# Peptides against a protein of PDB entry 3OAK, part 126

Target 1, 145 residues: chain A of PDB entry 3OAK
Amino acid sequence: DDLEQYLDEKILRLKDEMNIAAQLDIDTLNKRIETGDTSLIAMQKVKLLPKVVSVLSKANLADTILDNNLLQSVRIWLEPLPDGSLPSFEIQKSLFAALNDLPVKTEHLKESGLGRVVIFYTKSKRVEAQLARLAEKLIAEWTRP

## One batch from the design tools (peptide; made by RFdiffusion4, then SolubleMPNN)

Design b1_p30_6_s3 (from b1_p30_6, 16 letters changed)
Fold by OpenDDE base, seed 4:
Structure b1_p30_6_s3 (fold): chain B 145 residues (1-145), chain A 30 residues (1-30)
Amino acid sequence: as target 1 above (145 residues)
Amino acid sequence: MKELEELKKEAEEILKEAEEEWKEWLEEQE
């Protein structure tokens, strides 16, 4: 119906914005590596984060979020950066918190690739303890028969 | 530069491990 279509478009727009933000940050970091210009700071994801959190936190959008594979963009945001570093603590914290409240199913994990990335967060020594625990919690929930 | 290279290498290694575990999980689900 009209509402469903509206919500789909809303999520798809956000998905696109997230992907663009991620790529812009990657480009910034790559340029920093190439040029040595330490003044180059990747800020696009951080700037968009409040909007992402707002959307992910809305219960009425859960189905739309999952149906449109927004989790793929969440996965992208969580992936290690070109220099091997991780996204900001705030991004990690916000996204893991949001994931904890979403009714994520196996199919969503498969189509988004999120499972692999969250496992990464259970294994990386650079992840803050509190977030590692959240990652472990998610994996435990998702891997339950 | 060395630090960056090692950091990247570490991340890649952990990603590889994560991928393996994920694949194992997927296989168990099937």
Scores: peptide ipSAE 0.505, ipTM 0.878, DockQ to the pose 0.922
Fold by OpenDDE base, seed 2:
Structure b1_p30_6_s3 (fold): chain B 145 residues (1-145), chain A 30 residues (1-30)
Amino acid sequence: as target 1 above (145 residues)
Amino acid sequence: MKELEELKKEAEEILKEAEEEWKEWLEEQE
């Protein structure tokens, strides 16, 4: 219906915005590596984070989020950056918190590639202990028989 | 640059390990 279509379009727009933000940050960091200009700061994801959190926290959008594979963009945001670092602590914390409240199914993990990345967070020594534990919790929940 | 290369390599190795574990889990579901 009209509402469903509206919500789909809203999520797809956000998905596009997230992908653009991620690519711009990657471009910034790649240029930083290439030029050595430490004044280049990747901030596009951080700027968009409040909007992402707002959408992910809305229970009425859960089905729309999952059906439109917004988790693929979440996965992209969580992936290691060109300099080998991870996205900001705030991004990690916010996204993991949001994921914890979503009814994520195996099919969503497959189509988004999110499972692999969250497992990464259980293994990486660059991840804060509190977030590593949260990643472990998510994996345990998602892999339940 | 040396430190950068090492950190990037480490991240890639851990991603590879994570991928292998994820694939193993997926196979168990099939």
Scores: peptide ipSAE 0.504, ipTM 0.877, DockQ to the pose 0.897
Fold by OpenDDE base, seed 5:
Structure b1_p30_6_s3 (fold): chain B 145 residues (1-145), chain A 30 residues (1-30)
Amino acid sequence: as target 1 above (145 residues)
Amino acid sequence: MKELEELKKEAEEILKEAEEEWKEWLEEQE
């Protein structure tokens, strides 16, 4: 119906915005590496984060979020950056909190690639202990029969 | 630059391990 169509379009627009933000930050960091210009700062994801959190926290959007594979964009935001560093602690914390409240199923993990990245967060020594534990919790929940 | 190279290498190695574990998990679900 009209509402369903509206919600789908809203989520798809957010996916596009998230993907653009991620790519712009990657481009900035790659240029920083190539030129040595340390004044180049990647800030696009941080600027968009409040909007992302707002959408992910709405229970009435859960089905639309999962059906439109917004988790793929979440995965992209969590991936290591070109210099091997991780996204900011705030981004990690916010996204993991949101994931904890979503009814994520195996099919969503497969189509988004999120499972691999969350496993990464259980292994990396660069991840804060509290977030590593949360990553482990999510993996345990997703692997339960 | 040396530090960045080492950090990148470490991340790539861990990603490889994560990929292997993820593939194993997927196989168990099928």
Scores: peptide ipSAE 0.501, ipTM 0.877, DockQ to the pose 0.912
Fold by OpenDDE base, seed 1:
Structure b1_p30_6_s3 (fold): chain B 145 residues (1-145), chain A 30 residues (1-30)
Amino acid sequence: as target 1 above (145 residues)
Amino acid sequence: MKELEELKKEAEEILKEAEEEWKEWLEEQE
């Protein structure tokens, strides 16, 4: 119980940090668009990425990750940015790799909205071919009867 | 700025298509 509580709190803290990072990057890019200041660079997600990858890669955290809907924050990180661009290639690659190893079920896709976004990656011409193929693989696995 | 606007519109259109496909799949599962 103590360990379970600790793990839940750990994941919930990360979830909050991820959401904050995403919003800060959105704010930065919106300001860049409004002011034309090309020196404004959205870096918050990139800075937090190592921590996110570390957590998502731990098999013992899989249930905690899914139960606390951390995938919602993963979805947020994968969504198109205000200028229509996508998150960095490294973010995409890391998150898709992590998703490939998680026992994601339909219920998790519903509560996180992740399914819609991954389908987006199978369609967008802005996605690198290798990641588009991985997105297709995930969709195929998740939609299997 | 025009290029950015076009990029944004393209992303939004594809996102709408993705949403429609996802909704269709969900309906088939329920």
Scores: peptide ipSAE 0.501, ipTM 0.877, DockQ to the pose 0.921

Design b1_p30_6_s4 (from b1_p30_6, 16 letters changed)
Fold by OpenDDE base, seed 3:
Structure b1_p30_6_s4 (fold): chain B 145 residues (1-145), chain A 30 residues (1-30)
Amino acid sequence: as target 1 above (145 residues)
Amino acid sequence: MEELEKLKKEAEKIMEEAEKEWKKWLEELE
């Protein structure tokens, strides 16, 4: 199907973009750690975030998102950074909100590694309470048979 | 630097705990 192919390609491109953005931010933060230059700010994910949110929020893309393991890139975006910090609050908030509306199944959590990371957010003391609660909600929903 | 190390270790610790819980979760669902 032409539409399906188009959507697959769209999601896969976004996936690549997300991965690149994540790596660039990691590189920036690693350099910050190495040099002590506090002016180095990781901005690539933030710049791409609106596009990511736009895609994740579309119900008609849910199957394509899940089938192409875009959640792997979401997981990458949520992982702790080299300096031990977490992604920006806005990234966390936006992604968790988007995840809340996706029909995520166990298989998607496994293949993406997202389950582990979301659990991390239920446990980390660096996570805002509201997001920790949302993470807990997601875990509870995902663990339902 | 000391603070950075603390943050890193904390993150690692929590990730380890998360991994353990995740594995248990998977076992229960499978």
Scores: peptide ipSAE 0.607, ipTM 0.919, DockQ to the pose 0.853; fails the geometry check
Fold by OpenDDE base, seed 4:
Structure b1_p30_6_s4 (fold): chain B 145 residues (1-145), chain A 30 residues (1-30)
Amino acid sequence: as target 1 above (145 residues)
Amino acid sequence: MEELEKLKKEAEKIMEEAEKEWKKWLEELE
């Protein structure tokens, strides 16, 4: 219906914005690596994070979020950066918190690729302990038969 | 630069391990 369409469009717009932000940050970091200009700071995801968190935290948007595979963009935001570093702690913390409250199903993990990335966070020594624990919790819930 | 390369290689290694584990889980879930 009209509301569903509106919500779909809203989520799809956010998805697009997230993907753009991720790519811009990647581009910035790659340029930083290439030029050695340490003044280049990737900040697009951080700037957009409040909006992302706001959307992800809304229970009434859960179905729309999952149906439109917004988790793919979440996965992209969580992936290691070109230099092997991880997204900012705040991004990690916010996204994992949001994921913890979403009714994520196996199909969503498959279509988004999020499962693999969250497993990464359980294995990487670069991940803060508190976030590693959250990752473990999510994996346990998602992989429960 | 060396540090960056090591960090990148480490991340790639862990991602590969994560992929393998995820595939195993998928097999068990299906």
Scores: peptide ipSAE 0.605, ipTM 0.918, DockQ to the pose 0.873
Fold by OpenDDE base, seed 1:
Parts: C-alpha cells; structure tokens; sequence
Structure b1_p30_6_s4 (fold): chain B 145 residues (1-145), chain A 30 residues (1-30)
C-alpha cells in the first residue's frame, strides 16, 4: 500500500546516503594515506549517524529495514577502513545497540554479509572490550538452535 | 606508514579468520 511504499523509499534513500557516506570516508582516508596529510579526517559517517540511529531505533520500521537489506549498509559501515582502523567507537556502539533490538534472521545475515563482520568484532584486539562482548552476545543469539 | 601497514595486515588476517568461521556456520545452518 501507500504507506509501505513510502517506508520502502525512505529506507532505500537512507541506504544510498549511508553508502555514499562510507565511500566518501574511504576516499578521504585513501587520500590521507597517499599524501600523508593527517589533517584529513573521515567524518561523513559520523555526521549521518544520528539519522541512521533514528531510523534503526523505530520498531515500526524493522520489517522494512530487513526486507530492503539496510543491514548491508550497516555492514559496510562496520568494515575496517583502508588504513586498517575501525570506525569510531560511537558508530560501533550505536550500530551494535540497534542490531541488538532488531529481529535479525539468518537470511538477513547472509544477504547483508553482516555475520562475517560481527564475528570479526569478536576476534579483533582493536575492539573495545564492552563492544567485543556485545558482538559475542549477538553471535550467540543468532546461532541459537 | 609502517604502523599503518601492520594495522592493515592485522585487520585483513582477522577478517579472513572471521570469514572462515562464518562460512562454517552457514554450512551448518543449511
């Protein structure tokens, strides 16, 4: 119906915005590596984060989020950056919190690639202890029989 | 630059390990 279509379009627009933000940050960091200019800071994801959190926190959008594979963009935001660093602590914390409240199923993990990345967060020594524990919690929940 | 290379290689290594575990998990679920 009209509402469903509206919500789909909203989520798809957000996916696009998230993907653009991620690419811009990647471009910034690649340029930083190439030029050595340490004043270049990747800020696009951080700037968009409040909007992402707002959408992910709405219970009425859960089905739309999952059906439109917004988790693919979440996965992209969580991936290691060109310099091997991880996204900001705030991004990690916010996204993991949001994931904890979503009814994520195996099919969503497969189509988004999110499962692999969350496992990464359980294994990387660069991850803060509290977030590593949260990642472990998510994996445990997703792998329950 | 050397530290960046080390950081990148470490991330790649862990990602490879994560991928292996994820693939095994998927196979068990299917």
Amino acid sequence: as target 1 above (145 residues)
Amino acid sequence: MEELEKLKKEAEKIMEEAEKEWKKWLEELE
Scores: peptide ipSAE 0.604, ipTM 0.918, DockQ to the pose 0.924
Fold by OpenDDE base, seed 2:
Structure b1_p30_6_s4 (fold): chain B 145 residues (1-145), chain A 30 residues (1-30)
Amino acid sequence: as target 1 above (145 residues)
Amino acid sequence: MEELEKLKKEAEKIMEEAEKEWKKWLEELE
């Protein structure tokens, strides 16, 4: 219906915005590495984060989020950056919190690649302990019905 | 530059390990 179509379009637009933000940050960091210009700061994801959190936290959007594979963009945002670092602590914390409240199923993990990345957060020594524990909790919930 | 490359390779290694583990989980779920 009209509402469903509206919500689909909204999520797809956000998905596109997230992907663009991620690529712009990657480009910024790659240029920083190449030129050594430390004034280059990747900020596009941080700027968009409030909007992402707002959408992910809405219960009425859960089905639309999962059906349109927005989790793929979430996965992209969580992946290691070109310099080997991780996205900001705030991004990690916000996204993991949002994931904890979504009814994520195996099919969503497969099509998004999110499972692999969350497992990464259980293994990396660069991850804060509190987030590593949350990642472990999510994996346990997703893989042990 | 050397430290950067080290961190990058470390992340890649852990991602590979994570992928292997995830594949095992998928097999269990299927």
Scores: peptide ipSAE 0.602, ipTM 0.917, DockQ to the pose 0.842

Design b1_p30_7_s1 (from b1_p30_7, 16 letters changed)
Fold by OpenDDE base, seed 2:
Structure b1_p30_7_s1 (fold): chain B 145 residues (1-145), chain A 30 residues (1-30)
Amino acid sequence: as target 1 above (145 residues)
Amino acid sequence: SEFDERVKISEENAEREEEEEERREREEEE
Protein backbone atom coordinates (compact mmCIF):
# COMPACT_ATOMS: atom_id res chain seq x y z
CA ASP B 1 0.00 0.00 0.00
CA ASP B 2 0.92 3.68 -0.14
CA LEU B 3 2.12 3.83 3.48
CA GLU B 4 4.31 0.75 3.08
CA GLN B 5 5.84 2.18 -0.07
CA TYR B 6 6.45 5.51 1.65
CA LEU B 7 8.17 3.84 4.59
CA ASP B 8 10.30 1.67 2.29
CA GLU B 9 11.43 4.74 0.37
CA LYS B 10 12.21 6.56 3.61
CA ILE B 11 14.42 3.73 4.87
CA LEU B 12 16.12 3.27 1.51
CA ARG B 13 16.93 6.99 1.36
CA LEU B 14 18.44 6.82 4.84
CA LYS B 15 20.41 3.74 3.82
CA ASP B 16 21.89 5.66 0.90
CA GLU B 17 22.67 8.67 3.11
CA MET B 18 24.41 6.45 5.65
CA ASN B 19 26.52 4.76 2.98
CA ILE B 20 27.50 8.13 1.51
CA ALA B 21 28.41 9.50 4.96
CA ALA B 22 30.59 6.47 5.67
CA GLN B 23 32.41 6.76 2.35
CA LEU B 24 32.98 10.50 2.77
CA ASP B 25 34.49 9.93 6.22
CA ILE B 26 36.76 7.22 4.80
CA ASP B 27 37.82 9.57 2.00
CA THR B 28 38.52 12.34 4.51
CA LEU B 29 40.60 10.04 6.68
CA ASN B 30 42.57 8.70 3.73
CA LYS B 31 43.28 12.23 2.55
CA ARG B 32 44.36 13.18 6.08
CA ILE B 33 46.79 10.26 6.10
CA GLU B 34 48.07 11.09 2.63
CA THR B 35 48.56 14.83 3.15
CA GLY B 36 49.24 15.02 6.88
CA ASP B 37 46.61 17.75 7.12
CA THR B 38 45.32 17.30 10.67
CA SER B 39 42.59 19.87 10.06
CA LEU B 40 40.71 17.26 8.03
CA ILE B 41 38.08 15.78 10.34
CA ALA B 42 35.63 13.03 9.46
CA MET B 43 32.27 14.39 10.60
CA GLN B 44 29.68 13.09 8.14
CA LYS B 45 28.53 10.13 10.23
CA VAL B 46 28.34 12.27 13.38
CA LYS B 47 26.22 14.84 11.54
CA LEU B 48 23.79 12.18 10.34
CA LEU B 49 23.71 10.21 13.62
CA PRO B 50 20.68 11.99 15.15
CA LYS B 51 18.58 11.12 12.10
CA VAL B 52 19.77 7.52 12.17
CA VAL B 53 18.95 7.17 15.88
CA SER B 54 15.56 8.78 15.38
CA VAL B 55 14.62 6.28 12.68
CA LEU B 56 16.03 3.23 14.49
CA SER B 57 14.10 4.13 17.67
CA LYS B 58 10.67 4.13 16.02
CA ALA B 59 8.86 0.88 16.76
CA ASN B 60 6.54 1.33 13.79
CA LEU B 61 9.57 1.29 11.46
CA ALA B 62 11.15 -1.90 12.84
CA ASP B 63 9.79 -4.21 10.13
CA THR B 64 10.68 -1.74 7.38
CA ILE B 65 14.18 -1.30 8.81
CA LEU B 66 14.80 -5.03 8.92
CA ASP B 67 13.11 -5.87 5.59
CA ASN B 68 15.18 -3.27 3.72
CA ASN B 69 18.45 -4.40 5.33
CA LEU B 70 19.23 -1.04 6.96
CA LEU B 71 21.38 -3.11 9.32
CA GLN B 72 23.88 -3.43 6.48
CA SER B 73 24.46 0.32 6.70
CA VAL B 74 24.63 0.09 10.50
CA ARG B 75 27.29 -2.59 10.03
CA ILE B 76 29.21 -0.35 7.63
CA TRP B 77 29.15 2.47 10.20
CA LEU B 78 30.53 0.18 12.92
CA GLU B 79 33.34 -1.36 10.88
CA PRO B 80 36.93 -0.30 11.58
CA LEU B 81 38.26 2.48 9.37
CA PRO B 82 41.17 1.90 6.95
CA ASP B 83 43.67 2.97 9.62
CA GLY B 84 42.17 0.48 12.08
CA SER B 85 40.45 3.13 14.19
CA LEU B 86 36.82 2.79 15.25
CA PRO B 87 33.85 5.15 14.89
CA SER B 88 33.36 7.66 17.70
CA PHE B 89 32.20 6.61 21.15
CA GLU B 90 28.91 8.40 20.54
CA ILE B 91 28.22 6.48 17.34
CA GLN B 92 29.01 3.14 18.97
CA LYS B 93 26.90 3.86 22.05
CA SER B 94 23.93 5.17 20.10
CA LEU B 95 23.89 2.33 17.59
CA PHE B 96 24.28 -0.40 20.22
CA ALA B 97 21.44 1.13 22.22
CA ALA B 98 19.21 1.29 19.15
CA LEU B 99 20.05 -2.28 18.12
CA ASN B 100 19.10 -3.52 21.57
CA ASP B 101 15.50 -2.44 21.00
CA LEU B 102 15.11 -3.94 17.52
CA PRO B 103 13.69 -7.45 17.04
CA VAL B 104 16.81 -8.61 15.18
CA LYS B 105 16.69 -12.21 13.95
CA THR B 106 19.38 -14.55 12.63
CA GLU B 107 18.33 -13.92 9.03
CA HIS B 108 18.92 -10.17 9.50
CA LEU B 109 22.38 -10.80 10.93
CA LYS B 110 23.29 -12.97 7.94
CA GLU B 111 22.04 -10.57 5.28
CA SER B 112 23.70 -7.55 6.93
CA GLY B 113 26.92 -9.11 8.25
CA LEU B 114 26.29 -7.28 11.52
CA GLY B 115 26.91 -10.28 13.78
CA ARG B 116 30.58 -10.59 12.88
CA VAL B 117 31.18 -6.89 13.49
CA VAL B 118 29.48 -6.83 16.90
CA ILE B 119 31.47 -9.90 17.95
CA PHE B 120 34.59 -7.90 17.08
CA TYR B 121 33.48 -5.21 19.55
CA THR B 122 33.26 -7.77 22.36
CA LYS B 123 36.99 -8.54 22.13
CA SER B 124 38.72 -5.52 20.57
CA LYS B 125 41.28 -3.72 22.74
CA ARG B 126 40.22 -0.42 21.15
CA VAL B 127 36.67 -0.64 22.51
CA GLU B 128 35.71 1.00 25.79
CA ALA B 129 34.63 -1.45 28.50
CA GLN B 130 31.14 0.05 28.66
CA LEU B 131 30.61 -0.47 24.93
CA ALA B 132 32.12 -3.95 24.96
CA ARG B 133 29.49 -4.89 27.54
CA LEU B 134 26.75 -3.50 25.33
CA ALA B 135 28.09 -5.56 22.43
CA GLU B 136 28.12 -8.66 24.63
CA LYS B 137 24.52 -8.00 25.61
CA LEU B 138 23.52 -7.87 21.96
CA ILE B 139 25.31 -11.13 21.18
CA ALA B 140 23.63 -12.79 24.16
CA GLU B 141 20.22 -11.61 22.99
CA TRP B 142 20.77 -12.72 19.40
CA THR B 143 22.05 -16.16 20.40
CA ARG B 144 19.12 -17.02 22.66
CA PRO B 145 17.76 -20.49 21.85
CA SER A 1 37.76 -9.45 3.14
CA GLU A 2 38.10 -5.72 3.65
CA PHE A 3 36.66 -6.11 7.15
CA ASP A 4 39.18 -8.80 8.04
CA GLU A 5 42.06 -6.64 6.86
CA ARG A 6 40.86 -3.65 8.87
CA VAL A 7 40.41 -5.82 11.95
CA LYS A 8 43.96 -7.04 11.54
CA ILE A 9 45.25 -3.47 11.32
CA SER A 10 43.17 -2.46 14.34
CA GLU A 11 44.46 -5.33 16.45
CA GLU A 12 48.08 -4.85 15.41
CA ASN A 13 47.92 -1.14 16.20
CA ALA A 14 46.28 -1.76 19.57
CA GLU A 15 48.90 -4.33 20.53
CA ARG A 16 51.72 -2.03 19.49
CA GLU A 17 50.30 0.87 21.48
CA GLU A 18 49.90 -1.33 24.55
CA GLU A 19 53.46 -2.63 24.28
CA GLU A 20 54.80 0.89 23.90
CA GLU A 21 52.86 2.08 26.93
CA GLU A 22 54.09 -0.84 29.02
CA ARG A 23 57.65 -0.10 27.96
CA ARG A 24 57.28 3.56 28.95
CA GLU A 25 55.85 2.60 32.32
CA ARG A 26 58.77 0.24 32.99
CA GLU A 27 61.27 2.90 31.98
CA GLU A 28 59.64 5.43 34.30
CA GLU A 29 59.85 3.00 37.21
CA GLU A 30 63.62 2.44 36.67
Scores: peptide ipSAE 0.524, ipTM 0.846, DockQ to the pose 0.961
Fold by OpenDDE base, seed 5:
Structure b1_p30_7_s1 (fold): chain B 145 residues (1-145), chain A 30 residues (1-30)
Amino acid sequence: as target 1 above (145 residues)
Amino acid sequence: SEFDERVKISEENAEREEEEEERREREEEE
């Protein structure tokens, strides 16, 4: 199916772009720490966020998103940075909102590692209360019998 | 794991920041 192949390639390209953005932000942060240059700002994930949200919000892409393990890249974006800081509030909020509308199953959580990261957001003192509640809601939905 | 280490750093930093904020609040109340 030409359409299925096109959609797979689209999601895989986005997955690669997300992974690159995450690594570039890590590199920028590490360089900032090493040099003390406070003018270095990690902005690659923020720049790509609208595209990520647009793709995650499309119901017709849900199966393609899950089958190609795009949730692994979502997990990577949500993980604490090397200095222990978290992604921006907007990244957290946007991704949690998008995840709430996806038919995520246990197998997708295992292959992506997303479950452990979202659990962290329910406990961390660095997470805003409203986002912790969103994380709790996701965990409750994913653990329903 | 790398994730576990980053979580540890995150929580240690959060605890330190909270303690520093509590200290500042006490000093402002005096």
Scores: peptide ipSAE 0.530, ipTM 0.849, DockQ to the pose 0.931
Fold by OpenDDE base, seed 1:
Structure b1_p30_7_s1 (fold): chain B 145 residues (1-145), chain A 30 residues (1-30)
Amino acid sequence: as target 1 above (145 residues)
Amino acid sequence: SEFDERVKISEENAEREEEEEERREREEEE
């Protein structure tokens, strides 16, 4: 129906915006490394984060989010950058919190690749202890019988 | 995969930073 179509389009637009933001941040960091210009700061994901959180937090969008594989873009945002650095603390915290409230199933983890990325956050020495615990909580929920 | 490569870089950098910090701490104690 009209509402379903509207919601699908909304999620797909956000998915595109997220992917663009991730790529722009990668490009910025690569340019920073190449030029030595320390004034270059990757801020596109941070700027878009409030919108992402707003959408992910809406219970009525859960099915649309999962059906359109928005979790793939969430996975992309959480992956280490080319220099091995991680997304900002705020991005990690916000996304983990949002993921905790979604009815994520095994099929969604497979189609998004999110599972192995979150597992990484449980083990990485670069991850704050608080966020590692959140990642562990997610894994526990997703692997629960 | 690209992810695995980035994970490797992340871990190697973290280990190097830890080793450098430990070295500095030892040098400061001497």
Scores: peptide ipSAE 0.519, ipTM 0.844, DockQ to the pose 0.945
Fold by OpenDDE base, seed 4:
Structure b1_p30_7_s1 (fold): chain B 145 residues (1-145), chain A 30 residues (1-30)
Amino acid sequence: as target 1 above (145 residues)
Amino acid sequence: SEFDERVKISEENAEREEEEEERREREEEE
């Protein structure tokens, strides 16, 4: 099916873009640590966030998103950085909100590793209370029989 | 794993910051 193929390719391109953005931010942070140049700011994920949110919010893309394991890239974006810091509040909030509206199943959590990361957000002292509650809600939904 | 290591760093940093804050609060109360 031509439409299905088009949608798959669209999601796969976004996955690639997300992964690249994450790696570039990591590289920027590592360079900042190595050089002490505090002017180096990781901004690639933030720049791409509107596009990510736009895609994740489209109900007609839900199956394509899940089938192509876009959640793996979402997981990557949520993981703590090498210095132990977390992605921006806006990234966390936007992704948790988007995840809440997706029909995520156990198989998707396994293939993406997303569950492990979201559990971290429920107990981390670095996570704001509002976002911890959102993470808890997701875990509760995903662990329902 | 890399994730576990980063989580560990995150937690250690948070604990250190909390201890420093508690120390400052005690010093201000004295």
Scores: peptide ipSAE 0.527, ipTM 0.847, DockQ to the pose 0.934

Design b1_p30_7_s2 (from b1_p30_7, 17 letters changed)
Fold by OpenDDE base, seed 3:
Structure b1_p30_7_s2 (fold): chain B 145 residues (1-145), chain A 30 residues (1-30)
Amino acid sequence: as target 1 above (145 residues)
Amino acid sequence: SLSDERFEISEKKAEEEEKKKEKELEEELK
């Protein structure tokens, strides 16, 4: 119906915006590495984060989020950058919190690749202990019989 | 996969940074 179509379009637009933000941040960091210009800071994901969190936190959007594989973009945001660095602490914390409230199923993890990334966060030396614990909780919930 | 490669890079960089800091500390304590 009209509402479903509207919600689908909304999520798909956000998905596109997230993907663009991720790529722009990668480009910025690659340029920083290449030039040594430490004034170059990746901020596109951080700027978009409030909108992402707002959408992910809405219970009425859960089905639309999952059906349109928005979790793929969440995965992209969580992945290490080409130089091995991680997204900001705030991005990690906010996304893990939001994911905890979504009815994520195995099929969603497979189609998004999110499971593998979250597992990485449970054991990475670069991840803060607090966030590693949040990642562990997600894994526990997703693997629950 | 892309993710796997980046995971490895991330951990290797972390280890290298830790070793560097340890060496610097050792030199400082001499």
Scores: peptide ipSAE 0.395, ipTM 0.773, DockQ to the pose 0.912
Fold by OpenDDE base, seed 2:
Parts: structure tokens; sequence; C-alpha cells
Structure b1_p30_7_s2 (fold): chain B 145 residues (1-145), chain A 30 residues (1-30)
């Protein structure tokens, strides 16, 4: 119906915005490394984060989020950057919190690749202990019999 | 996969940074 179509389009637009933000931050980081210009700061994901969290927190959007594989973009945001650095603490914390409230199933983890990334956060030496624990909690919930 | 590669790079860099910090601390304590 019209509402379903509207919601699909909304989620797909956000998915595109997230992917663009991720790429722009990578470009900024690469340029910073190349030029040595320390004034270059990757801010695109941080700027978009409130919108992402708002969408992920809406129960009425859960099906649309999962059906349109928005979790793929969440995975992209959580992945290490090409230089091995991680997204900001706030991004990690906010996304883990939002993911905890979504009815994520095994099929969604597979199609998005999110499961593998979250497992990484349980083991990574760069991840803050409290965030590693949040990642562990997610894995435990997703692997329940 | 791309993710696996990124994970490996991240952990390798973390190990290098840890070693660097350890060496710096050792030098400061000499």
Amino acid sequence: as target 1 above (145 residues)
Amino acid sequence: SLSDERFEISEKKAEEEEKKKEKELEEELK
C-alpha cells in the first residue's frame, strides 16, 4: 500500500545517506593522511547519527528496516576504516543500543554481514571494554536457541 | 571478505601501537 511504499522509500533513502556519509568520512581521512592537514575531520557519520538512531528506534519501522537490509549500512558504519581505525565511541555505543531493540534474526545477520562485525567488536584490542560487553550481549541474544 | 581484511588491518595496527607505546615507556624509564 501507499504507507508501505513510503516507508520503504524512506529507509532506502537513509541507507543511501548512510553509505555516502561513510564514504565521505573515508575520503576525509585519506585526504588528511595524504596532505597532513589536521583540520580535516571526518564528521559525516556523526552528523547523521541522530537521524539513524531515530529511525532504528521506531518500532513501526522494524519490518521495513529489516526487509530493506538497512543493517548492511549499519555494518558499514561499524566496520574499521581502511587505516584500521574504528568509528567514534558515540557511534558504536548508539548503534549497539539501537540494535538491542530490533528483532534481528539470523537471516538478517547473514544478508547484512552484521554478525561478523559485532563479533569483531567482542575481540578487538581497539574497542572500549564497555562496548565490547554490549557487543557480547548482542551476540548472546542473537544466538539464543 | 572486505570486512575480514579491515579486521586484520585494525588488529595489526593495534598491536603495532601497543609495541610502540611499550618501547616509549621503556625509554622513559631508562
Scores: peptide ipSAE 0.394, ipTM 0.772, DockQ to the pose 0.882
Fold by OpenDDE base, seed 1:
Structure b1_p30_7_s2 (fold): chain B 145 residues (1-145), chain A 30 residues (1-30)
Amino acid sequence: as target 1 above (145 residues)
Amino acid sequence: SLSDERFEISEKKAEEEEKKKEKELEEELK
């Protein structure tokens, strides 16, 4: 119906925005490495983060979020950058918090690839201890019998 | 000693079991 269509379009637009932000940050990082210009800072994901968190926190959007595989874009945001660096502490913390409130099922983890990435956060030496614990909590909840 | 050998074997088995569980978990979530 009209409402479902509206919500689908909203989520699909956010997916596009998130994917663009991720790519722009990668481009900025690569340019920083190539030129040595330390003034170049990847900020696109950080700028968009409040909107992402706002959407992920809406209970009425949960089904639309999962049905449209927005978690794929969440996965993209959490993935290490080409140089192996991680997204900012705030991005990790905010996304883990938001994911904790979503009714994520195994099928959503598989279609998005999010499961493997969060497992990475439980064991990576680059991840802050408190965030590793949050990742562990998510894995525990998602694998609960 | 026999006890020392058993401890080493036990620790090795524990590590193997942990690795196996990790692989199973990764397979489930991919």
Scores: peptide ipSAE 0.041, ipTM 0.594, DockQ to the pose 0.020
Fold by OpenDDE base, seed 4:
Structure b1_p30_7_s2 (fold): chain B 145 residues (1-145), chain A 30 residues (1-30)
Amino acid sequence: as target 1 above (145 residues)
Amino acid sequence: SLSDERFEISEKKAEEEEKKKEKELEEELK
């Protein structure tokens, strides 16, 4: 199926872009810490966020998203940075909102590791209460019998 | 896992920040 192949490739490209953005932001933050140059701002994920949200919000891409384990890249974006800091409030909010509308199943959580990360957000002292509640909602949805 | 390690780092830093705030409060109340 040509369409299926096209969609798969699209999602796989996005995964790659997301992973690169995450690594570049890590590199930027590490350099900021090393040099003390506060003008260094990690912006790669923020720049890519609208595209990520757009893709995650398309119902016709849900199966392709889940089958190609895009949630692994979502997990990577949500993970704490090496210094223990979290991604921006906007990234967290946008991703949690988008995830809420995806038909995520147990197998997707296992293969992506997303479940463990979202659980972290339910209890982390660094997470805003509003976002912790969103994380809790996701966990409740995903753990339904 | 890498995620677990970063979780621990994040929470450790949060605890350190909390302890600093507590010390600051204690000093303020002296």
Scores: peptide ipSAE 0.393, ipTM 0.772, DockQ to the pose 0.878

